# Ledger of designs, part 43: peptides against a protein of PDB entry 6RGO

Target 1, 392 residues: chain A of PDB entry 6RGO
Amino acid sequence: MALKLLGFNQDATCFSVISSNKGVTIYNCDPFGKCFELEKSTSNDEELDFLVEMLFSTSLIAVVDKTIGASKRKKLKIVNTKRKATICELTFPHEIMDVIMNRKIICVVLKSDQIFVYDISCMKLLRTIDVRGEKLKSTSKFRNSEAVGDIGVRVSLSTDNNSILCYSSYSKSDKENAPLNDIVVFDALKCIQINVLPAVHQSNIVCIACSPDGMLMATASEKGTIIRVFKTIDTENDEPILVNEFRRGSRPSRISEMKFNHDNTLLACVGESDTIHIFALPVTTTEADANEDDTLQQSSHSLSSSINGLQYISKGLANRFGKIIVSKIPTQSQQRHVAYIKIPENAKYRIGFPKDTTNTIHICGEDGNYLVYSIPRNEVGPCTLVKSNTFD

## One batch from the design tools (peptide; aimed at target 1 I87)

Design b2_p12_4 (made by RFdiffusion4)
Pose (drawn by RFdiffusion4):
Structure b2_p12_4 (pose): chain A 327 residues (1-135, 151-284, 335-392), chain P 12 residues (1-12)
Amino acid sequence: MALKLLGFNQDATCFSVISSNKGVTIYNCDPFGKCFELEKSTSNDEELDFLVEMLFSTSLIAVVDKTIGASKRKKLKIVNTKRKATICELTFPHEIMDVIMNRKIICVVLKSDQIFVYDISCMKLLRTIDVRGEKIGVRVSLSTDNNSILCYSSYSKSDKENAPLNDIVVFDALKCIQINVLPAVHQSNIVCIACSPDGMLMATASEKGTIIRVFKTIDTENDEPILVNEFRRGSRPSRISEMKFNHDNTLLACVGESDTIHIFALPVTQRHVAYIKIPENAKYRIGFPKDTTNTIHICGEDGNYLVYSIPRNEVGPCTLVKSNTFD
Amino acid sequence: EEIEEIQELLEE
């Protein structure tokens, strides 16, 4: 089958790719190279490694499952790339759905909507967050820098009226203090959540409305959350998969089950800005590094890696700059 | 010992 289940780095330095053949490879961007290659851990052809989230450019990797079910739901391994050794093997009572890391805090998301927060220096569990225990699945996002700030979607106070709903809660994982609770920002479920690297901004994706809403995160008034801007969906409602924020928080990238990738600018310093054509029934992931604000890195399941440029003052499409092919 | 190894990796 195709080389599916791509994962993207925080710092846009490299990307994680599960080669359907054997193990998982991690490439670099500049210069492009085979950075790390996991050995054979397979027994059938279509069984897939699912979840890999990494540090910035380091040797520290978070790896989850290999087998379809033998050791998947209840595993987390911490591996050094230079020596291929497992350091700490944590076990969890449910199935892992997503893992997000930063320099200070490691988050593990379970299928039962439990979020385990760890101080990464000693792996002491800071707090267990019973989201489903209070009231598709929960989508969680986190800031990259320090003062790492956690964002998760939570159910509303209409659990009696119906089973599924999605509001937003802002949480400071550094001090384990809940900062702001946002109301039902959508009339539908929440599909994907993106938080700014500095933790000041947040994006939301609806399944039905397909309109991205941006709210201030922490500095927002206590009385009411502050809405920043909204972005035109286009000609057709489409499911969104992954969104990213620029380092200066002037740009927002959006990708999904669509022909095109949309680029949204920010009035921090409207409907559409830059659009990147994309093959229809193939899936991609997004990133952009810290070095420049004009370059957008693209990861594709077709086997191609592309680097596009951004037009500052023109509403035109992006210009391709650099490309390379996968394995 | 495992904690020390994780701290060393974080220093890199």

Design b2_p12_4_s1 (made by RFdiffusion4, then SolubleMPNN; from b2_p12_4, 6 letters changed)
Fold by OpenDDE base, seed 4:
Structure b2_p12_4_s1 (fold): chain B 392 residues (1-392), chain A 12 residues (1-12)
Amino acid sequence: as target 1 above (392 residues)
Amino acid sequence: DAIEKLNELLSE
């Protein structure tokens, strides 16, 4: 039977699957079992396509039936899973491409490159972000980009209440075919743009992850060889802060999903490759806990090593090519994974980090496997399988 | 109300 994975919820307590015979099934991770089923509305042998976003372990799901016709693909249903009832239905002008949420915000991404931001508590529209409209303000020609493939706006939302929204935007380059290689950081609650990271990749961004606290973001392009991690809010001299540059591999491979763990110490990625990669992030010691009063007087003398600043006078050759502010991403040493999981090459997997166990990762496959792995802390190596379950 | 039903779910 064809399974299609919809993914984990925000805390990896549940995951959702499309089963060709049953419709949408939501599984609880611990104890493992079915917690909700949404039956197929039609008896036709049509390939089922759904978007399902679950709000943590709550009874709230957002559902889009993409199986049949242009009308249903424009409808978002908010459903109470306990009551098996639709709470509300929203209709959009264009097909829904993605839905993300936290306890405060729902974001709906349309095929029109629009992002609709809602207050979840009242389903009030807070903002419509028009990513194409931003492009048009920079580039005079509407090309009806009807035909160029699976490349649309990508979004990620912080799982906390700060509701930091990261989305891909079109570069302001005068090129008619500007790639989706800028990132906008947006406060979804205040409806304010916080930051813009220009040209974070050379090609379109196909995957974004926001950290749970919204302080970090990870990006991957169509090449999927390099993952970049940036600070979302903080800037140095009005320039984006690159925290990490990770090498997934030497061969191009699409990254479908990335996730931070809950303490921002790990970043996982999955995609079309046989390997889930897990990268270590530097622990940002927040200076806050340094105020314990350990009065130990050790008077060690400050050796003032005067390293003389060499003034490199870079003479400006004014070549007339437009200032592509290629932010000089500092050539950080490309780091490798610290851990990995081998998966079947032909099975799509999704990943989730549980809240309570920072060195555990949940994965599920279209092969019907739900797997829990322990991540090694002190060595580079394979993750250890801790628990396995099957689903259909 | 639809809002009351949403708030019930958000409190869970």
Scores: peptide ipSAE 0.128, ipTM 0.838, DockQ to the pose 0.906
OpenDDE base, seeds 1, 2, 3, 5: peptide ipSAE 0.097, 0.099, 0.106, 0.108; ipTM 0.821, 0.824, 0.827, 0.828

Design b2_p12_4_s2 (made by RFdiffusion4, then SolubleMPNN; from b2_p12_4, 5 letters changed)
Fold by OpenDDE base, seed 5:
Structure b2_p12_4_s2 (fold): chain B 392 residues (1-392), chain A 12 residues (1-12)
Amino acid sequence: as target 1 above (392 residues)
Amino acid sequence: SAIEELRELLSE
């Protein structure tokens, strides 16, 4: 049967899939099993397409039926999974492309490059973000070209209550073909723009991940060769802080998903390649005042490879248009993965980090495999398979 | 109400 992966929830306790015969199914990870099913409304052999966003392990889901007719593709349903009932329905002017939520906020991304921000507790609209801005409204020839690939606004939301929203934006260029290579950091609760990271890649951004606490974000372009990690809020001399630059590979490959673990020590990425890559982030030791004197000399040879290569983004030449060019970290200082998982070629996988086990990763595939891997701590190498389950 | 049901689910 053809499976389509929807993904994990925020804490990797559940994942959702589309089964061609059944409709939407939600699985619990531990204990492993089916916990919810949304049956298809039609007996037609039409290819099922849904957006489903979960809210942790709660009985609240957001659903968009994309299968049948342009009208359903514009409708967001909030569903109670225990009652199998729609609580409320919102209709948008354009097709829904993405839905993300936390315990405070729902963000709805439209094909019009608009982001609608709602207070989840009352479904009140807080903000409409128009990513195209006012200047591009005049040249709103909807790119009717089906052939202009899957390039739209990308979003990520912090899973915490701070509700830090990161989204891709068009660079300030008078060119009709401005790339989506800027990042905006937005406080979704206060509806305030916090930061703007200009030209973080040379091409369109196709993947964004926000850390659970909203303090970090990872970005990847259409090339998918380099992943950049930035601070979201903090700036130095009014310039964006680049924390890490990771090399996924030398060959172009689309990254479909990135995730931070819950303590911001790991970043995983998955996409069209046969490999899930896991990168280590430098632990920001908050200098907790460890005043306590206890001298236990345990000579753990922490390979403190002094990654002293915090290259401050020097102010590149502010060309006449105030474009900050993010200085490329030299290819020699680009970090590689610390761990990896091999996956079947052409199998789409999704990733999630469980909250309680920071060195564990959950993955699921359109091949019907749910897999739990242990991440090595002290060596560069493959992850170890700990548990496997199958689903249909 | 729908809002009361939303608040209940958000407390799970």
Scores: peptide ipSAE 0.646, ipTM 0.971, DockQ to the pose 0.893
OpenDDE base, seeds 1, 2, 3, 4: peptide ipSAE 0.634, 0.636, 0.630, 0.637; ipTM 0.970, 0.971, 0.970, 0.971

Design b2_p12_4_s3 (made by RFdiffusion4, then SolubleMPNN; from b2_p12_4, 5 letters changed)
Fold by OpenDDE base, seed 5:
Structure b2_p12_4_s3 (fold): chain B 392 residues (1-392), chain A 12 residues (1-12)
Amino acid sequence: as target 1 above (392 residues)
Amino acid sequence: SAIKELQELLSE
């Protein structure tokens, strides 16, 4: 059967799949099994396409039927999975491209490059963000490319209640073909723009991940060779803080998903390549005032991996137009993965980090595999398979 | 109401 992966929920306790014969299925990760099924409404052999956003392990899901019919592609259904009932339905002026939520906010991304921000508790519209802004007046050319690869607005939302929304925006260019290479950081609760990171890549951003706490973001361009990690809120001299620059590879490959673990120590990425890459982030030891004097001399050989001081090269070159150009970390200072998972080249995979086990990663494939891996702590190498299940 | 049901599910 053809499977299409929808992804993990925010804490990797569940994942959702489209089965061509059954419709949408949600699996629980532990204990492994089906927890919800949305039956196919049509007997037609039409390829099923859905957006499904889960809210943790709750009985609340957001569903968009992207199957045949332009009217359905504009409808967001909020569904109670226990009742198998629609609680409410919203209709949008354009096709829904993405839906993301947490316990406070639901964001709906349209093909028009608009983001609708709602208070989930009452489904009240808080803000409509028009990412095209004034450029909409000239380019009535909807990108009519049915190409599955179309460059649209990308979004990520913090899983916490702070509800930090990061989205890709068009650079200030008089050219009709301005790249989506700026990032806007937005407080979705207060509806305030917090920060703008200009030109974080040279090409369009195709993947964004926020940390669970919303303090970090990872970005990748359509080249997918470099991943950049920034602070979301903090600035240095009104310039964006680049925390890390990771090299996924030398060859271009699209990154489809990135995730931080729950303690911001790891960043994973997956895409069109045969490899899931896991990168280590520097642990900001908050100096907790460990004033407690306990002299226990345990000579733990701290492998002082001299993480050579990442000089925060915050030197944005303000060009003649007052644009900050994010300084590139020299190629020699680019970090590689600390761990990896090999996956089949032709299978799409999704990734998730469980809350309780910071060194564990969940993955699922369109090949029908749900896999749990242990991430090595002290060595660079492959992850170890801990558990495997199959789904249909 | 739909809002009451939403609030119940958000508390799960």
Scores: peptide ipSAE 0.662, ipTM 0.973, DockQ to the pose 0.892
OpenDDE base, seeds 1, 2, 3, 4: peptide ipSAE 0.648, 0.651, 0.646, 0.655; ipTM 0.971, 0.972, 0.971, 0.972

Design b2_p12_4_s4 (made by RFdiffusion4, then SolubleMPNN; from b2_p12_4, 6 letters changed)
Fold by OpenDDE base, seed 5:
Structure b2_p12_4_s4 (fold): chain B 392 residues (1-392), chain A 12 residues (1-12)
Amino acid sequence: as target 1 above (392 residues)
Amino acid sequence: SAIAELQKLLSE
C-alpha cells in the first residue's frame, strides 16, 4: 500500500500517516500503536492527500482534505479525536498549503502567500500577513505554479507559549521574480514584527525550523548544501546574529524537514538524500555563578596549541539594495554533521525529537518503518538503532 | 459550546 508521511507532533510522542485505503492514521510512539483513524469519506480510487497538524498528545487535531477534486482544499477542520467529531470549520479564499500550531496559536498558510494567525482558544483571527504586500498584488499574476508548485511561503512556529513565528518573505527587489530569501520573525501573540533577516540565502528558502523556545532558527535554500542558524530576537549593531553555518554536503539535495532538539543542543535535517544529518549546536553555558571554591589542583598540561586565529574581517559589502548577510563564517569553518543515519534513497522520512531524551531521535518512513536511534555524544559517527516498529 | 470544547482540549 502507498503510505504518505505527514510527520511527528511537537514532542515526537505521535506521528501521522496517510494510508491509501484507510485515510489518516495517527500512531503513538510509546507504547507503539494506532491511537486514531480518520476513515476515508469517499469510495473513489483518488490519491488521498491531507494536512494534519497535531497538538502534542491532546485530542485536538487540525485537518485539511487536499485530495484532488475535493472542494475541501480551502477548509480547515478542528477535530476532537476522542469524539471523532468536528468542533469547528474555517473556510479560506485560497487553497491551504500548510498548518502549524502550538497551545496558543494556529497559523494557516494559503497558496496566495497569506498567513492567517488565530488565537486557538477561541478561533479568533489575530492577523492576516500578506507576504507579497500591496505593491506585488498588481503585478503578481498568480505564477501558474502548475510546474513550480514547490516554491511558496515557508513557516515555523515555536512550540512554547511565546509563539515566535518565522516565515520566508520576498526580497525588496521590484523584479517579478524576487526570491523568497528574506526571513521575518514575528510575535504571533502580540502581532508584532520582531526582526527581519534579509537575503539569508541566494535562492528561495524551502525549509525553516524554529527552536522550541523560539530563540534560534535554522534555514535552508533550494540548494540544501548549507544550513544557517540565526538568533531570532537578538541583534548585534542592528544586524542579524549568525550562530552557526553547517555543511550538509557538496551536492545539491532538497531538505524537506529540520528539527531542533528540546534543549537546542542538536539540529537534525532530512530530505531527498540517503542520509539524515545531525549537527551539534554550541551550548551557551549560562555562567551560573558556580562560586564553589573546590581547590582541586589537577595539573593537566596546558598543550598551548597556538591556533593563529587570523580574524578575517570580511568587509560586509553593503550593496546599494540592502545589507546582504555575508557569512562572516569563513568557508573553511563550516561545521559538518556530528552524527548521521542512513536511510533508503527512495523512501521519504520524517524526524522528531522526544522531550525527555535529548540524545534520542525518532524517525518514520513511507516504507512503513518507525525507528528510534541513539545519538553518539563523544564521537563523530553513525547513530545506533535502539527500537524498531512497522506500520501499514 | 465549540469554544468550551476547544478550551478543554487545550488543557489536556
Scores: peptide ipSAE 0.651, ipTM 0.973, DockQ to the pose 0.897
OpenDDE base, seeds 1, 2, 3, 4: peptide ipSAE 0.641, 0.643, 0.637, 0.649; ipTM 0.971, 0.972, 0.971, 0.972

Design b2_p12_5 (made by RFdiffusion4)
Pose (drawn by RFdiffusion4):
Structure b2_p12_5 (pose): chain A 327 residues (1-135, 151-284, 335-392), chain P 12 residues (1-12)
Amino acid sequence: MALKLLGFNQDATCFSVISSNKGVTIYNCDPFGKCFELEKSTSNDEELDFLVEMLFSTSLIAVVDKTIGASKRKKLKIVNTKRKATICELTFPHEIMDVIMNRKIICVVLKSDQIFVYDISCMKLLRTIDVRGEKIGVRVSLSTDNNSILCYSSYSKSDKENAPLNDIVVFDALKCIQINVLPAVHQSNIVCIACSPDGMLMATASEKGTIIRVFKTIDTENDEPILVNEFRRGSRPSRISEMKFNHDNTLLACVGESDTIHIFALPVTQRHVAYIKIPENAKYRIGFPKDTTNTIHICGEDGNYLVYSIPRNEVGPCTLVKSNTFD
Amino acid sequence: SEEEEIQELLEE
């Protein structure tokens, strides 16, 4: 089958790719190279490694499952790339759905909507967050820098009226203090959530409305959450998969089950800005590095890696600059 | 210890 299940780095330095053949490879961007290659851990052809989230450019990797079910739901391994050794093997009561890391805090998301917060220096569990214990699945996002700030979708106070709903809660994982609770920002479920690298901004994606809403995160007034801007969906409602924020928080990238990737600018310093054509029934992931604000890195399941440029003052499409092919 | 190994990797 195709080389599916791409994962993208925080710092846009490299990307994680599960080669359907054997193990998982991690490439670099500049210069492009085979950075890390995981050996054989397979027994059948279509069984897939699912979840890999990494540090910036380091040797520290978070790896989850290999087998379809033998050791998947209840595993987390911490591996050094230069020596291929497992350091700490944590076990969890449920199936892992997503893992997000940063320089200070490691988050592990379970299928039962439990979020485990760890101080990464000693792996002490800071707090267990019973989201489904209070009231598709929960989508969680996190700031990259320090003062790492956690964002997760929570159910509303209409559990009696119906089973599924999605509001937003802002949480400071550094001090384990809940900062702001946002109301039902959508009339539908939440599909994907992106938080700014500095933790000041947040994006939301609806399944039905397909309109991205941006709210201030922490400095927002206590009385009411502050809405920043909205973005035109285009000609057709489409499911969104992954969104990213620029380092200066002037740009927002959007990708999904669509023909095009949309680029949204920010009035921090409207409907559409830059659009990148994309093959229809193939899936891609997004990133952009810290070095420049004009370059957007693209990861594709077709086997191609592309680097596009952004037009500052023109509403035109992006210009391709650099490309390379996968394995 | 495993903690010391993780701290060393974080320093890198």

Design b2_p12_5_s1 (made by RFdiffusion4, then SolubleMPNN; from b2_p12_5, 4 letters changed)
Fold by OpenDDE base, seed 5:
Structure b2_p12_5_s1 (fold): chain B 392 residues (1-392), chain A 12 residues (1-12)
Amino acid sequence: as target 1 above (392 residues)
Amino acid sequence: SAIEELQELLSE
């Protein structure tokens, strides 16, 4: 059967799949099994396409039927999975491209490059963000490319209640073909722009991940060779703080998903390559005032991996137009993965980090595999398979 | 109501 992966929920306790014969299925990760099924409404042999956003392990899901009919592609259904009932339905002026939520906010991304931000508790519209802004007046050319690869607005939302929304925006260019290479950081609760990171890549951003706490973001361009990690809120001299620059590879490959673990110590990425890459982030030891004197001399050989001081090269070159160009970390200072998982080249995979086990990663494939891996702490190497299940 | 049901599910 053809499977299409929708992804994990925010804490990797569940994942959703489209089965061509059954419709949408949600699996629980532990204990492994089906927890919800949305039956196919049509007897037609039409390829099923859905958006499904889960809210943790709750019975609340957001569903968009993208199968056939332009009217369905514009409808967001909020569904109670226990009742198998639609609670409410919203209709949008354009096709829904993405839906993301947490316990406070639901964001709906349209093909028009608009983001609708709602208070989930009452489905009240808080903000409409028009990412095209004034450029909409000239380019009535909807990108009519049915190409599955179309460069649209990308979004990520913090899983916490702070509801930090990061989205890709068009650079200030007089050219009709301005790249989506700026990032805007937005407080979705207060509806305030917090920060703008200009020109974080040279090409369009195709993947964004926020940390669970919203303090970090990872970005990748359509080249997918470099991943950049920034602070979301903090600035240095009104310039964006680049925390890390990771090299996924030398060959271009699209990154489809990135995730932080729950303690911001790891960043994973997956895409069109045969490899899931896991990168280590520097642990910001908050100096907790450990004033407690307890002299226990346990000679833990701290492998002082001299993480050579990442000079925060915050030197944005203000060009003649007052644009900050994010300084590139020299190629020699680019970090590689600390761990990896090999996956089949032709299978799409999704990734998730469970809350309780910071060194564990959940993955699922369109090949029908749900896999749990242990991430090595002290060595660079492959992850170890801990558990495997199959789904249909 | 639909809002009451939303609030119940958000508390899960």
Scores: peptide ipSAE 0.659, ipTM 0.973, DockQ to the pose 0.902
OpenDDE base, seeds 1, 2, 3, 4: peptide ipSAE 0.647, 0.649, 0.644, 0.652; ipTM 0.972, 0.972, 0.971, 0.972

Design b2_p12_5_s2 (made by RFdiffusion4, then SolubleMPNN; from b2_p12_5, 6 letters changed)
Fold by OpenDDE base, seed 5:
Structure b2_p12_5_s2 (fold): chain B 392 residues (1-392), chain A 12 residues (1-12)
Amino acid sequence: as target 1 above (392 residues)
Amino acid sequence: SPIEELRKLLSE
């Protein structure tokens, strides 16, 4: 049967899939098993397409029926999985492209490059962000929406209650063809823009991940060769702080998903390549635990390779054309993966980090495999398969 | 109400 992956929930306790014959299915990870099914409303042999956003292990899901010919692509349903009932339905002016939520907010991304931010507790609209409209105030030409291929606004939301929203925005260049290469950091609760990271890549941003606490973000462009990690809120001299620059590979390959683990020590990425890459982040030693004297000189060769290069992305001189030259970290300072997983070629996989086991990663494939891997701590190498299950 | 049901699910 053809499976389509929808992904893991925020804490990797569940994942969702589309089965061509059954509709939407949600699986629990531990104990492994089917926990919810949403039957297809039509007997037609149409290829099923859905958006499903889960809220942790709760009985609340957001569902969009995106099936071709369905007049429902503009409708968000909030569903109680225990009752198998729609609680409420919202209708949008344009097709829904993405839905993301936490315990405080739902963000709905439209094909119009609008982001609708709602208070989840009452479904009250807090803000409409018009990512195009900020540019259209300068240039009256509507880009014909048809020629905007698979490149739209990308979003990521912190899983905590701070509700830090990161989204891709168009650069302020007067060029009709400005890329989606800026990032805006937005407090979704207060509805305040807190940071803007200009020109973080040379091409459109296609993948964004926010850390669970909202303090970090990872970004990848259409090239998918370099991943950049920034601080979201903190700025030095009104400049964005680049924490890490990772090299996924030398060959272009689309990154479909990135995720931080729950303690911000690891970043994983997956996409069109045969390899899931896992990168180590520098542990921010909080200064507080420095006081306990305990002398145990255990010579753990911490790979304290001096990651000295907190390279400030200096605002390179605004030459007369307003080109912010993002100072490229020298290719020598680009870190590689610390761990990897090999996956079948052309298999779409999704990733999740469980909350309680920071060195474990969950993956699921359109091949019907749910796999749990252990991540090596002290060596660069392959992850070890710990558990496997199959689904249909 | 739908809002009371939402609030209940958000507390799970």
Scores: peptide ipSAE 0.640, ipTM 0.972, DockQ to the pose 0.903
OpenDDE base, seeds 1, 2, 3, 4: peptide ipSAE 0.629, 0.627, 0.623, 0.635; ipTM 0.971, 0.971, 0.970, 0.971

Design b2_p12_5_s3 (made by RFdiffusion4, then SolubleMPNN; from b2_p12_5, 5 letters changed)
Fold by OpenDDE base, seed 5:
Structure b2_p12_5_s3 (fold): chain B 392 residues (1-392), chain A 12 residues (1-12)
Amino acid sequence: as target 1 above (392 residues)
Amino acid sequence: SPIEELRKLLEE
């Protein structure tokens, strides 16, 4: 049977899949098993396509039927899984490309590069962000919509109640072909722009991850060779703060998903490569009061990762020729993974971090495998398989 | 109402 992965929920307690024969199925991770099934409404042999966004382990899901030929690709359904009933339906002017939510906000991304921000508690529209309209205001040039291909606006939302929304935006260049290489940080509750990170990559951004608390953001371009981690809110001298630069590999490969763990100590990435990469983030030791005298000289060989200092991405001085010079971050500051998982070639996998076990990662594949791995703490190496289940 | 049902699900 052809499986299509939809992904994990915000805390990796559930994942969703499309089965060609059954429709949408949601699995619980522990205990492993089916918790919801959305029956196929049509007997047609059409390849099913859906967006399903879960809200943690709640009975609330957002569903979009994206099946080819379906007049429903512009419709968002809010579904109660316990009742198996639609609570409400919203219709959009364009096809829905993505849906993301937390306990406060739903964001709906359209093929028009619009982001609709809703208060989830009442489904009231708070803001329409027009990423193309912002570009048009800056560049005065219309791009024909047809030439954009698979390169649309990317979004990520913090899983906390602060509701920090990160989205890709077009660079403020007079070039007709301006890339989606800026990031906007947006307070989705207050509907205010907090920060703008200009030209974080040389090419279009294809993957964004926000940390659960919204304080960090990871970005990857179409090249997928470098991952950059920034502070979302904090700035120094009106410049974006680059916290980390990670090298996934030397060969170009698309990154499909990135996730932070719940304590912001790890960043995982997955995509078209045979390898899930896990990177360590510097633990910001909050100076908790170092009052207690306990002299235990345990020689923890702290891997003195020479965290070479906070590299300021200097504002790309718009040279007199309108070239945004992306400051060449020195290749010497690029860290590699601390852990990895090998996956089958051409298998699509999704990743999630559980809340209770910060050194555990959940993965699921279109091959029908749900796998739990332990991440090594003190050594660079492969993750250890702890649990495996199969699904259909 | 649909809104009351939404609020109940957000408290789960």
Scores: peptide ipSAE 0.643, ipTM 0.972, DockQ to the pose 0.904
OpenDDE base, seeds 1, 2, 3, 4: peptide ipSAE 0.630, 0.628, 0.628, 0.634; ipTM 0.971, 0.971, 0.970, 0.971

